# Peptides against a protein of PDB entry 3ZOQ: the designs that were tried, part 100

Target 1, 223 residues: chain A of PDB entry 3ZOQ
Amino acid sequence: QLLQDSWWNQLKEEFEKPYYQELREMLKREYAEQTIYPDSRDIFNALHYTSYDDVKVVILGQDPYHGPGQAQGLSFSVKPGVKQPPSLKNIFLELQQDIGCSIPNHGSLVSWAKQGVLLLNTVLTVRRGQANSHKGKGWERLTDRIIDVLSERERPVIFILWGRHAQMKKERIDTSKHFIIESTHPSPFSARNGFFGSRPFSRANAYLEKMGEAPIDWCIKDL

## One batch from the design tools (peptide; made by RFdiffusion4, then SolubleMPNN)

Design b2_p19_3_s4 (from b2_p19_3, 10 letters changed)
Fold by OpenDDE base, seed 5:
Structure b2_p19_3_s4 (fold): chain B 223 residues (1-223), chain A 19 residues (1-19)
Amino acid sequence: as target 1 above (223 residues)
Amino acid sequence: SLEDELLAQAKQAEIETAL
């Protein structure tokens, strides 16, 4: 099976559906003919690091970084040794201003994932140098289902929705059970329009505390 | 490039189990 048991129990039926099989066949061709990111073994890293039951927070991204060595299957995250992309730099600036964390010398958000922060892109693959090249090919249906099964979960989840693309998923979230933190996107093109000062990290932890759950240690150690 | 070709071949071998 592709996923750990907690996710597999929620998603196994999706992988048998025609849309996913078509996506799979497309990706087989893409990986054969072009450079695709992330590494095929990393496609589902968000689900590997954060089990269905352990999800506390969801941060939605659009699609993976499309440069060499960047994407690691986690939204906004880059592998160690990779220059931090502009949006990620802004995330860390907000993190510092929000809760006082130092800016890490790398861009890996794996430590968040391991604490229950699901770093989910809506599209899980991309062609080198071609942002959104795998948009509309089937990933969105799977990732919508991921959002749906989390929304259906009785134990509350916090959804952090940066920018319009992520916010379009609000309709899938049962706000009677779950919490939503919204702002503009951390991109340099939008960060000053509301992302900076939005304090998503402290707000998320405040919700977690209200639910009687351990807060996330958002601070990332240098490597 | 050769690098791209090798990568494509490796990924094609892995993609069957990755998806």
Scores: peptide ipSAE 0.330, ipTM 0.802, DockQ to the pose 0.029; fails the geometry check
Fold by OpenDDE base, seed 3:
Structure b2_p19_3_s4 (fold): chain B 223 residues (1-223), chain A 19 residues (1-19)
Amino acid sequence: as target 1 above (223 residues)
Amino acid sequence: SLEDELLAQAKQAEIETAL
């Protein structure tokens, strides 16, 4: 099966639907004819690192980084050895100001994922050098379903929604059960308009503690 | 070449299993 059991039990029906089969066929052509990111084996890394039952926090991104060696199947995250993109740098600046973490010498957020932070892009693939090139091809329907099944979960989830694109998903989240942290996007174009000072990391941990759950260790060690 | 074909097939197989 494509996913580990906890996610497979939630999503298996989606993979049989026509929209996903069409997406699959499109992607087979794209990967054959173009340079597509991330590596095909990394497409579902967010779901591989964070099981359905282990999700504590969701951070939504748009689509993967489209430069060589960057995308690793986790929103905002880059592989070790890759220069930190501007938005990620700002995330780490806010992390430092919020809870005192040092700026790591790499951009991998795998340690967050392993603790229950689902780093989900709404679109899971992209053509090299062409941002949003796979927008509207079917990924959004699958990732909407991911949001839906999390919203339906009895155990509360914290959704961190940076910027308008992520915030459009708020309508799919049952706010009677789940918590939402909203701000402007960490992009240099918007970070100073509300992202900086939003303190999403301490706020997320405050919710976790209120629920009697272990907080996230947001600080990232150097490699 | 045969090597190129085998590499292409292997790559396509990876895609098939990843989706």
Scores: peptide ipSAE 0.313, ipTM 0.809, DockQ to the pose 0.021
Fold by OpenDDE base, seed 1:
Structure b2_p19_3_s4 (fold): chain B 223 residues (1-223), chain A 19 residues (1-19)
Amino acid sequence: as target 1 above (223 residues)
Amino acid sequence: SLEDELLAQAKQAEIETAL
C-alpha cells in the first residue's frame, strides 16, 4: 500500500477516485518528460514521517521548491547541503527570537516531522523552475481530505497557517476542537508585516502542554 | 542508448510505485 496504515485507513478511498487516477496519469507523464520535484520517492514524505495519529502540529505550505536538490517532500524544508531559501531563513530567525534556538547550518525540518509536525504542502509536486505548475491538477483535493480527516480527529491538532493561501484552509478546520495559529507568511515580502514576533513555536508548545502532550523540540541541531 | 532505456524504465517503475 502507498501509505502507512494510520494514513491509509483515512485516505485509501481517495486513491481510487477518478481525480487521483487522472492526477497519477498526469504525473507519470510529467516525471517521464520533465524534471519534477521532489523525487517521486519523496512525494508523500510528510505522511511517511508523521502518522495520522502522531500529528500534533500542521504547517501548511503551497508547493515544493522548484530548484535542483531542494525539495524533500516536507513544506519549507530543504535537503541538507542546500542553501536555505529566504522564507526558511526567516522561519529560523523567528525560531531564534521566539524560543532561543540557534540557526542551524542546514535547512532540513525532518526532526520536526518525526516529532509530529506534519509539514504538508497543498500541492505535492512541481516542475523545475515553474512554481505552481502542478496547481489545480488534483493534489489540492487529496490534501484537503488530509485536513478534513485531521479536523474530524477527536484528539486536537494545532494548525499553523502562514499567509493567505494557508489561511484559506481555516474553513475546513473545526475550531471548536482544534487550535489555529495565524500570521503573515515568512517570505521576505511579508515577514515584517506580522510573521516576525508571531511566536508560533512557543504558542504551539503552550497548546500542547495545555492538552497534556509533550511539546515539540523545535531547535534543530547542526549536521 | 541501452543504458538510457534501462534507466528510463527503472524511473518509470519508481513513478508507478510512488503514486
Scores: peptide ipSAE 0.310, ipTM 0.810, DockQ to the pose 0.021
Fold by OpenDDE base, seed 4:
Structure b2_p19_3_s4 (fold): chain B 223 residues (1-223), chain A 19 residues (1-19)
Amino acid sequence: as target 1 above (223 residues)
Amino acid sequence: SLEDELLAQAKQAEIETAL
Protein backbone atom coordinates (compact mmCIF):
# COMPACT_ATOMS: atom_id res chain seq x y z
CA GLN B 1 0.00 0.00 0.00
CA LEU B 2 1.09 3.54 -0.77
CA LEU B 3 0.38 5.08 2.63
CA GLN B 4 0.67 4.12 6.27
CA ASP B 5 -2.43 2.57 7.79
CA SER B 6 -4.09 5.65 9.29
CA TRP B 7 -4.10 7.51 5.97
CA TRP B 8 -4.71 4.38 3.90
CA ASN B 9 -7.92 3.70 5.81
CA GLN B 10 -9.11 7.20 4.87
CA LEU B 11 -7.87 7.41 1.27
CA LYS B 12 -7.57 3.88 -0.19
CA GLU B 13 -10.79 4.28 -2.19
CA GLU B 14 -9.41 7.36 -3.94
CA PHE B 15 -6.51 5.43 -5.43
CA GLU B 16 -8.94 3.06 -7.16
CA LYS B 17 -10.96 5.86 -8.77
CA PRO B 18 -10.59 6.67 -12.48
CA TYR B 19 -9.34 10.21 -11.85
CA TYR B 20 -6.38 8.92 -9.86
CA GLN B 21 -5.60 6.19 -12.36
CA GLU B 22 -5.54 8.82 -15.10
CA LEU B 23 -3.31 11.02 -12.94
CA ARG B 24 -1.05 8.04 -12.28
CA GLU B 25 -0.70 7.28 -15.98
CA MET B 26 0.01 10.94 -16.73
CA LEU B 27 2.67 11.08 -14.01
CA LYS B 28 4.33 7.89 -15.25
CA ARG B 29 4.77 9.61 -18.62
CA GLU B 30 5.85 12.90 -17.05
CA TYR B 31 8.52 11.33 -14.85
CA ALA B 32 9.79 9.33 -17.83
CA GLU B 33 9.91 12.23 -20.27
CA GLN B 34 10.44 15.31 -18.07
CA THR B 35 12.23 16.35 -14.91
CA ILE B 36 9.51 16.25 -12.27
CA TYR B 37 9.71 17.37 -8.65
CA PRO B 38 9.78 16.16 -6.01
CA ASP B 39 11.50 12.80 -6.32
CA SER B 40 8.81 10.15 -6.79
CA ARG B 41 9.65 8.66 -3.38
CA ASP B 42 8.91 12.03 -1.75
CA ILE B 43 5.51 12.76 -3.35
CA PHE B 44 3.55 11.68 -0.28
CA ASN B 45 6.09 12.77 2.35
CA ALA B 46 3.55 15.00 4.09
CA LEU B 47 1.41 11.92 4.76
CA HIS B 48 4.44 9.79 5.63
CA TYR B 49 5.72 12.18 8.31
CA THR B 50 2.33 13.03 9.79
CA SER B 51 -0.25 10.27 10.30
CA TYR B 52 -3.96 10.95 9.98
CA ASP B 53 -4.45 10.66 13.73
CA ASP B 54 -1.38 12.75 14.59
CA VAL B 55 -2.38 15.80 12.53
CA LYS B 56 -2.62 18.83 14.80
CA VAL B 57 -2.03 21.62 12.28
CA VAL B 58 -2.38 21.84 8.50
CA ILE B 59 -0.42 24.34 6.42
CA LEU B 60 -1.60 24.42 2.82
CA GLY B 61 0.65 25.21 -0.12
CA GLN B 62 -0.13 25.28 -3.82
CA ASP B 63 2.44 23.12 -5.62
CA PRO B 64 6.06 22.06 -5.06
CA TYR B 65 9.11 24.19 -5.69
CA HIS B 66 10.18 23.62 -9.28
CA GLY B 67 13.95 24.11 -8.94
CA PRO B 68 16.61 21.40 -8.59
CA GLY B 69 16.89 19.80 -5.17
CA GLN B 70 14.29 22.05 -3.55
CA ALA B 71 11.04 20.14 -3.11
CA GLN B 72 10.88 17.41 -0.47
CA GLY B 73 7.14 16.69 -0.54
CA LEU B 74 6.32 19.19 2.22
CA SER B 75 4.69 22.57 1.59
CA PHE B 76 7.11 25.52 1.85
CA SER B 77 9.91 23.20 2.97
CA VAL B 78 13.23 22.74 1.17
CA LYS B 79 15.89 20.10 1.58
CA PRO B 80 18.90 20.96 3.74
CA GLY B 81 21.63 22.74 1.82
CA VAL B 82 19.11 24.50 -0.42
CA LYS B 83 18.83 28.28 -0.35
CA GLN B 84 15.67 29.35 1.44
CA PRO B 85 13.06 30.63 -1.03
CA PRO B 86 11.66 34.13 -0.40
CA SER B 87 8.35 32.90 1.03
CA LEU B 88 10.15 30.58 3.43
CA LYS B 89 12.46 33.37 4.54
CA ASN B 90 9.39 35.43 5.35
CA ILE B 91 7.88 32.51 7.26
CA PHE B 92 11.01 32.39 9.41
CA LEU B 93 10.96 36.17 9.87
CA GLU B 94 7.40 35.95 11.15
CA LEU B 95 8.36 32.98 13.33
CA GLN B 96 11.13 35.05 14.88
CA GLN B 97 8.87 38.03 15.51
CA ASP B 98 5.98 35.88 16.71
CA ILE B 99 7.67 33.59 19.23
CA GLY B 100 11.36 34.54 19.19
CA CYS B 101 12.79 31.60 17.26
CA SER B 102 16.16 32.01 15.60
CA ILE B 103 16.25 31.79 11.83
CA PRO B 104 17.64 28.35 10.97
CA ASN B 105 20.56 27.82 8.60
CA HIS B 106 18.39 25.50 6.47
CA GLY B 107 14.83 25.36 5.16
CA SER B 108 13.67 21.90 6.23
CA LEU B 109 10.36 21.86 8.07
CA VAL B 110 10.54 18.12 8.81
CA SER B 111 10.64 18.86 12.55
CA TRP B 112 7.20 20.46 12.23
CA ALA B 113 5.86 17.49 10.27
CA LYS B 114 7.09 15.06 12.93
CA GLN B 115 5.15 17.01 15.55
CA GLY B 116 1.84 16.82 13.68
CA VAL B 117 2.05 19.74 11.24
CA LEU B 118 0.72 18.43 7.93
CA LEU B 119 2.60 20.41 5.28
CA LEU B 120 0.24 19.73 2.38
CA ASN B 121 0.41 21.11 -1.15
CA THR B 122 -2.85 20.96 -3.10
CA VAL B 123 -0.84 19.76 -6.13
CA LEU B 124 1.90 17.28 -5.29
CA THR B 125 4.11 17.37 -8.41
CA VAL B 126 5.53 19.92 -10.85
CA ARG B 127 7.73 20.07 -13.94
CA ARG B 128 11.13 21.66 -13.54
CA GLY B 129 10.89 25.39 -14.07
CA GLN B 130 7.15 25.28 -14.78
CA ALA B 131 5.03 26.36 -11.83
CA ASN B 132 1.51 24.91 -11.81
CA SER B 133 2.33 22.60 -14.74
CA HIS B 134 0.43 19.75 -13.05
CA LYS B 135 -2.51 21.88 -11.95
CA GLY B 136 -5.91 20.43 -12.82
CA LYS B 137 -4.59 16.91 -13.46
CA GLY B 138 -6.21 15.16 -10.50
CA TRP B 139 -4.09 16.02 -7.45
CA GLU B 140 -6.59 18.62 -6.28
CA ARG B 141 -9.30 15.97 -6.02
CA LEU B 142 -7.10 13.77 -3.83
CA THR B 143 -5.94 16.66 -1.65
CA ASP B 144 -9.51 17.91 -1.34
CA ARG B 145 -10.35 14.46 0.01
CA ILE B 146 -7.47 14.77 2.48
CA ILE B 147 -8.97 18.04 3.71
CA ASP B 148 -12.43 16.44 3.80
CA VAL B 149 -11.42 13.45 5.92
CA LEU B 150 -9.58 15.76 8.32
CA SER B 151 -12.64 17.99 8.50
CA GLU B 152 -14.75 14.92 9.29
CA ARG B 153 -12.37 13.86 12.08
CA GLU B 154 -13.78 14.32 15.56
CA ARG B 155 -10.49 15.50 17.05
CA PRO B 156 -10.07 19.18 16.08
CA VAL B 157 -7.48 20.41 13.59
CA ILE B 158 -5.96 23.86 13.10
CA PHE B 159 -5.83 24.98 9.46
CA ILE B 160 -3.36 27.73 8.58
CA LEU B 161 -4.51 29.28 5.30
CA TRP B 162 -2.07 31.75 3.76
CA GLY B 163 -3.37 33.57 0.71
CA ARG B 164 -6.48 33.24 -1.44
CA HIS B 165 -5.68 29.83 -2.92
CA ALA B 166 -5.49 28.16 0.48
CA GLN B 167 -8.43 30.17 1.79
CA MET B 168 -10.65 28.77 -0.97
CA LYS B 169 -10.46 25.46 0.90
CA LYS B 170 -12.22 26.97 3.92
CA GLU B 171 -15.59 25.89 2.50
CA ARG B 172 -14.50 22.26 2.95
CA ILE B 173 -13.64 22.74 6.63
CA ASP B 174 -16.19 22.32 9.41
CA THR B 175 -15.46 25.51 11.33
CA SER B 176 -17.80 24.41 14.11
CA LYS B 177 -15.10 22.04 15.36
CA HIS B 178 -11.90 23.06 13.53
CA PHE B 179 -9.91 26.27 13.81
CA ILE B 180 -8.82 28.53 10.96
CA ILE B 181 -5.88 30.93 10.94
CA GLU B 182 -5.96 33.16 7.86
CA SER B 183 -3.66 35.84 6.49
CA THR B 184 -2.09 37.01 3.27
CA HIS B 185 0.55 34.79 1.72
CA PRO B 186 4.18 34.91 2.95
CA SER B 187 5.30 35.77 -0.60
CA PRO B 188 7.23 39.04 -0.91
CA PHE B 189 4.33 40.30 -3.03
CA SER B 190 1.81 39.93 -0.20
CA ALA B 191 3.59 39.42 3.13
CA ARG B 192 3.49 43.09 4.14
CA ASN B 193 -0.25 43.18 3.50
CA GLY B 194 -1.09 41.01 6.49
CA PHE B 195 1.20 37.98 6.83
CA PHE B 196 3.77 39.84 8.90
CA GLY B 197 2.31 40.37 12.32
CA SER B 198 -0.35 37.65 11.84
CA ARG B 199 1.41 35.49 14.48
CA PRO B 200 0.15 32.14 13.17
CA PHE B 201 2.55 30.09 15.32
CA SER B 202 1.56 31.48 18.72
CA ARG B 203 -2.09 31.45 17.67
CA ALA B 204 -1.88 27.81 16.64
CA ASN B 205 -0.28 26.90 19.96
CA ALA B 206 -2.95 28.85 21.82
CA TYR B 207 -5.62 26.72 20.13
CA LEU B 208 -3.70 23.53 20.91
CA GLU B 209 -3.52 24.50 24.56
CA LYS B 210 -7.26 25.19 24.61
CA MET B 211 -7.77 21.67 23.25
CA GLY B 212 -5.58 20.25 26.01
CA GLU B 213 -2.87 19.27 23.56
CA ALA B 214 0.86 19.84 23.60
CA PRO B 215 1.95 22.89 21.63
CA ILE B 216 4.19 22.66 18.59
CA ASP B 217 7.85 23.47 19.07
CA TRP B 218 8.10 25.70 16.03
CA CYS B 219 11.74 26.59 16.58
CA ILE B 220 14.04 24.80 14.16
CA LYS B 221 17.56 23.83 15.14
CA ASP B 222 20.50 24.38 12.85
CA LEU B 223 21.97 21.37 11.09
CA SER A 1 24.26 3.51 -22.84
CA LEU A 2 23.23 0.30 -21.16
CA GLU A 3 23.79 1.99 -17.82
CA ASP A 4 21.48 4.82 -18.82
CA GLU A 5 18.82 2.34 -19.92
CA LEU A 6 19.05 0.44 -16.66
CA LEU A 7 18.79 3.68 -14.70
CA ALA A 8 15.76 4.67 -16.74
CA GLN A 9 14.13 1.30 -16.09
CA ALA A 10 14.88 1.57 -12.38
CA LYS A 11 13.39 5.06 -12.34
CA GLN A 12 10.26 3.83 -14.08
CA ALA A 13 9.93 0.98 -11.61
CA GLU A 14 10.30 3.49 -8.79
CA ILE A 15 7.47 5.56 -10.27
CA GLU A 16 5.26 2.48 -10.57
CA THR A 17 5.65 1.80 -6.87
CA ALA A 18 5.45 5.44 -5.79
CA LEU A 19 2.01 6.04 -7.33
Scores: peptide ipSAE 0.306, ipTM 0.806, DockQ to the pose 0.022

Design b2_p19_4_s1 (from b2_p19_4, 6 letters changed)
Fold by OpenDDE base, seed 1:
Structure b2_p19_4_s1 (fold): chain B 223 residues (1-223), chain A 19 residues (1-19)
Amino acid sequence: as target 1 above (223 residues)
Amino acid sequence: GRETVDNGLPDPPQVPFTG
């Protein structure tokens, strides 16, 4: 499927630049010679599910899950039938404590994406079993541009920045227009140091309501 | 091993697309 026109209009110049052409050629080799996640057809799922104009909230991740069948092109999200990774489990625990949602029996966050939650990884591909293997290959430049064009948008966006990696992107966000929700990462190694109790979901909805927009239904139904 | 048979990456300056 093609990128939505709203994203194409914002990003088309990037795809013509040498860095992206080099990235594309690299990825062609990687997908041919290695096991790469997500499926190449799912790389841009975040942009497919959430148009530029429909973005209400951004949740930044680093790179895709590197295990079989996990990554589906959305940050923190896993395909149905896949065991929830530890960070995702903690996200759901905070969701439960924050706004009372039940823990879903799957890990798909597609319902958030369809409501305007851009689930964006800064790096959009990874080699099987090799976390951050595609770091520094060009994705960061594209995803930085995604953040930039959202920052330039007149209608405000809420950026949820979990952990230091995501928080490094704060410098690209016009905080005079946009709202930032920061905490430690939901990883088991950091969640108890600030993520738990941060209530990002209710806080995001509070901002949306202040803006006169419909809140996100964060609760995820069982499949 | 090879994950996909047909690469869904865009051909610049074409509109980017996935499968």
Scores: peptide ipSAE 0.025, ipTM 0.559, DockQ to the pose 0.058; fails the geometry check
Fold by OpenDDE base, seed 4:
Structure b2_p19_4_s1 (fold): chain B 223 residues (1-223), chain A 19 residues (1-19)
Amino acid sequence: as target 1 above (223 residues)
Amino acid sequence: GRETVDNGLPDPPQVPFTG
C-alpha cells in the first residue's frame, strides 16, 4: 500500500494498532465473500488525491455509495458515466445557485480533491446494497484520527459539515483555529431545510481568501 | 509537490482475495 508521505507521518501508528488489524482482517473476509465497494484499491483515494499538507477543505460523508460502479473512494463523488445520486444532484444545484457553475454531465469530484478538498467518508467501505453495513468495524476510529491530525495542524482547514452525522465531528475540531460551515444534508429529505441557500462554496472560498490562499475552482468541466 | 511513498502499509484487500 502506498500513501502520501505527509499522511503516512500522521497515520502510521494507527495502521499498527489492533483495531486496524482487526478491521483489515474483517475486510479481507468481506471482500472475499461479499461484493464490497469501493474497489479495494480505491479505499484511500481521498488521501491519495489530497495530501495532508495540501488539505484546504474537508467535506465529510458517511459511507460509500453501495451500488455497482458508483463509489470511487471520495465522499459524494461517483465515477464518470454513473448517474448522479440525489444528494449529489442537490450539491450541484446549490453550486449553481451559489457561484453560477453549470451542472456537469458527470458526478466525479476528483477536480475538487486535486485542489485540496478532502472528500472523506467516516466509513470507507460498504457491502453492496447494504448502507452502513461496515459501520462500527474500525473505520470510524481511523477517520476520527484523520480529523484529529487535521485539527492539530497549524495551517487552518475549512470543514464543511452537512447534516447531523458530520456535525457530530465538530467536537473534534479546534474551532479557534479552523473554520466550520454547517447546514442540513444535501439529501432530498433535508436539503430544503437549510442546505439550499447555505452557499458553502462561496463561503469556503471567502475563508480561503482571508487566509491568503487560492480559492477552490468549484466548477466542474464536462467530460 | 506530492510524493507517494512506499511506507510498508499492508495492501488493502483485493477482489478476489484469498488467504
Scores: peptide ipSAE 0.023, ipTM 0.547, DockQ to the pose 0.070
Fold by OpenDDE base, seed 3:
Structure b2_p19_4_s1 (fold): chain B 223 residues (1-223), chain A 19 residues (1-19)
Amino acid sequence: as target 1 above (223 residues)
Amino acid sequence: GRETVDNGLPDPPQVPFTG
């Protein structure tokens, strides 16, 4: 697969490093010997849909959904026709309460990605039925670099950090330039402890407007 | 369009995921 020039310029050195070569070899074995999600062609969909220069908002996830047909290379997003996972349902509930959007009949967040919302998981692959199975294999180093190069960018970025895992990345973000929106995770286990009512969508748009940028149309149309 | 280069991603699986 090919990266757009804007991301390639930022990340090209990473792909030559031993850690990534080892990760790549591991992934070759994994995809050959096991069922791995997402499809290998979709691993970098977040970067494909949202160029380095076009990033307005970052939403961090942990790792891809590990069920058949779910993961599409975007954090929290599922392919059309797939039942919305509980966390995603809660995201849409908050979206509705925050800015009045209707709940879509699908779970694809591609429309966000196309508008500059980088839907980045810290780990970009997973074995079927085995959550976090590719944790600590090298993805975190690459995705840390993605966060770093965005933090180094002069044009401000809005980072939405749901839950402790995402919030641990705050130390990598220059908060003198960039904006942080933090709350508990949208998971049913944590959503009522602060995610609901956090209004991340309107808050993100408020920052964008202050920067003189077009707001995100967070409302998702039915398919 | 923007220029693109090979980013050293793993080769596509022989039998791609159909979902």
Scores: peptide ipSAE 0.023, ipTM 0.554, DockQ to the pose 0.039
Fold by OpenDDE base, seed 5:
Structure b2_p19_4_s1 (fold): chain B 223 residues (1-223), chain A 19 residues (1-19)
Amino acid sequence: as target 1 above (223 residues)
Amino acid sequence: GRETVDNGLPDPPQVPFTG
């Protein structure tokens, strides 16, 4: 799928590099021979919903959900009608405690993406039932470049970094210009060690207001 | 909104995949 012009201008050189061409060929084989998520049309949904210039907040995930019908090309998000995964349930619990939002009857975060929340996984595809199966195959180099070009942008960005994997990207972020919100991961294995009570949503909006930008409406309406 | 433009991406991932 074609990218928005603002992202194309930032990333066009990457798509010409050998690593991406090799990744592209690998993906063609994988989608032909295996069940791969998300749908190939949805791989770049994070960039489709949120242009380079419109990014206000970045939330980093690792790789897509690997169950049927779950992944929709946005980190932590699931398609409507899909049961909310444990980490997403905890995200909504923190959202409720942080700013009083009701828990939605679905798990789609598209409304965040449309407001400038870049929901980016570091790896953008996965085999059914095989977490991290596409790790180390080229996606990380592209998504590192996405982080780099956002770090280089003049208008500040807020990076929400849940867990160690996301926090390892902090070295690529100019913290003299951009804002970082860090906590443990929303996973049931780590949420009680710092994610709950971290109030990332109100903190992000506080930064946006300081910059003179409209805050994010984090509350998600039922479908 | 969510607007896309024809930007000349040589061969982006898309349906259908062949080979």
Scores: peptide ipSAE 0.026, ipTM 0.574, DockQ to the pose 0.045

Design b2_p19_4_s2 (from b2_p19_4 with D1G N2R E8G T15V)
Fold by OpenDDE base, seed 3:
Structure b2_p19_4_s2 (fold): chain B 223 residues (1-223), chain A 19 residues (1-19)
Amino acid sequence: as target 1 above (223 residues)
Amino acid sequence: GRETVDNGLPDPPQVPLTL
């Protein structure tokens, strides 16, 4: 699939760089020889659903879910009909406590993406059953550039940084222009240490309102 | 006539839609 014009204008130079060509050739081999997630057509779904100009909020993930049918190219999101992973369940628990949304019967965050929530993983592919298998292969350089061009944007962005991995990207964000919401990760291993009660959804909307922008409808309807 | 980029990756084998 072709990138949106606004993202193409920001990223076109990256796709010509040796690191990306090497990554692409690696991915061709991986997709040919192994089961890789997400579907190759879904790799850039975060950029497809949310244009560069339409980004209001960024939520950073690490890498895609590595189980069958889970990953859909959006951080934390799973395809409809897929059991909600533990971290996603905790996200919905916090959503309910923060702003009163019902817990949806599915795990698709596409409705957030369509409203300007960039659901970006730092690594955009994974081998089946092998978490972080594509770490350090070139995706981080591209996704760092995505963060950089958003940081350079005049119109402010809200970055939601759950856990240490996402928070390491804070050094790339101009905090004089952009807003940061930080907490522990929604994982069961860390959620009770600060994610629960962090109220990222209401806080994000409060920033949007201060900017004169429409808030995100974070509530997800059942399918 | 706009500049465009595609990932140019082959389609993987069909994956189950549910777990």
Scores: peptide ipSAE 0.022, ipTM 0.549, DockQ to the pose 0.038
Fold by OpenDDE base, seed 4:
Structure b2_p19_4_s2 (fold): chain B 223 residues (1-223), chain A 19 residues (1-19)
Amino acid sequence: as target 1 above (223 residues)
Amino acid sequence: GRETVDNGLPDPPQVPLTL
């Protein structure tokens, strides 16, 4: 697979490190022997859609959806034609309440990614039906580096950190330079405890406007 | 224009995996 030069320049050293080579060998076995999501060509879709220089907003997820046809290499996003997962439904409910967007008839967040919203999971692969099955295998070290190089970037980034797992990454973010939007997770188990009413979309756009950048069009059209 | 480079990801599972 290919990375854009902007990400390659930031990450090339990671791909040569032993941990990534071990991860790669593990993934080769996993994809050969198990059903792994997303498709191996989609693993880095977040980086493919959003170059290092074009990142305006980061939304952190944990690991990909582990059901058939769901994961497309973007956090919280599902392929068109896939039923919206509960967390994604809540994201769209908050989007509607925050800025008045209609709930789309699909769950693809590709339009956000194309506008500079890096939809990054901390773990980029998963076994079918086995949430967190690839936790602690090396992805976290790579994705930590992605956060680090964004934190080191001169142009500010907005990090949207839903729930404790994402918020644990705050220690890697230079909060003197970058903006943080924190709330509880959009999961049905936590959304009513602070995600609903958190207005992350309008708040992100307010920061972008303050930086003199174009806001994100968060509204998603039907397909 | 931006160039693309090989990131060393595994081959797609649809093809024989090469080392």
Scores: peptide ipSAE 0.023, ipTM 0.579, DockQ to the pose 0.058
Fold by OpenDDE base, seed 2:
Structure b2_p19_4_s2 (fold): chain B 223 residues (1-223), chain A 19 residues (1-19)
Amino acid sequence: as target 1 above (223 residues)
Amino acid sequence: GRETVDNGLPDPPQVPLTL
């Protein structure tokens, strides 16, 4: 699959490293022998929809949804026609409460990605029905590099870090240049402990406006 | 248009999807 030049220039050296070659060989076997999500063409959708230079906001997830038809290579996002997962429902509830957006009739966040919201998981693949099955296989090293090159970028980025796993990446972010929005995770197990009322969408737009950039239209149109 | 380069990923398999 092809990456945009802006990401290729930042990541090309990673793809030549042994860890990524080992990851690639593992993935070839996994996709041949198991049901893996997302589709292999969709693994890098976050980078396809949002160029390195166009990144305004980063939202970190852990790993893809592991159910049929769900994952589309974007953190928290599901393909149209797929039932919204609990965490995504809570994201939309916060969106509604924060800035008044209606709850969309689908769970696709592609409209955010196209506006410069990098919807990045730290692990980019998963076995069907087996959450974290591809943890510790090399994805974290690549996605850490993605965070690193964004941190090195002169133009500021807003990082939205929901929950402890995402917040562990804060050490890689130059907070002298970049903005951090932290809360508990949107999961039903944690959302009431700080995610609800965290207003990440309005806060992100406030930073964008302060930077002289166009805000994100977070409101998602029905399909 | 944006220029693209090969990222060295495997060829995409077709996976049955249920919506």
Scores: peptide ipSAE 0.022, ipTM 0.557, DockQ to the pose 0.061
Fold by OpenDDE base, seed 1:
Structure b2_p19_4_s2 (fold): chain B 223 residues (1-223), chain A 19 residues (1-19)
Amino acid sequence: as target 1 above (223 residues)
Amino acid sequence: GRETVDNGLPDPPQVPLTL
């Protein structure tokens, strides 16, 4: 597999830097010695599904789900056949209340990614059963660069920043060009404190329409 | 040259990708 040319042109210099080479060598050991998620072929799925030029919306996550078969390289998304995690269930509840979408029978957000929703985790790998186990290993520098090059893009982007971790990235975003949608995290521990009723989906589409772009079809069909 | 991403991580074309 190859990164799309649009992302390659933006990120090629990062892959030559020492931090990324060290990360790569670390990941080779991790994948050889331990159970790491997602599958190594799925690490860059967010960039594979959504080209640099096609990005309309960014949804930032922290790190992948650390349970078997869950992570598929997209923030908040799970493979079909996997039980929806609590945060994802709450995302779908808000989606239903915001714009009337039915709750899907699966947790795959690939349909959003294909429409220009970059589902980016700040850390792209995790050890089985060990949340944040790959924090501070180099991913954050790469994903910060992804945010930076999007912020530098002339065509506006909508950043959806759920919770404090994602909101810390706001300092990297040129808010004179780009739109920010902020709320508490969809986690059961925080969703009732501002995520529910935040209407991120309709708000994102309102910005897209204002820009003269096609809105996202946020509704997910059953499989 | 452009790196391959066969096993998720970019790899130089001259090096077989292993992960």
Scores: peptide ipSAE 0.019, ipTM 0.585, DockQ to the pose 0.041; fails the geometry check

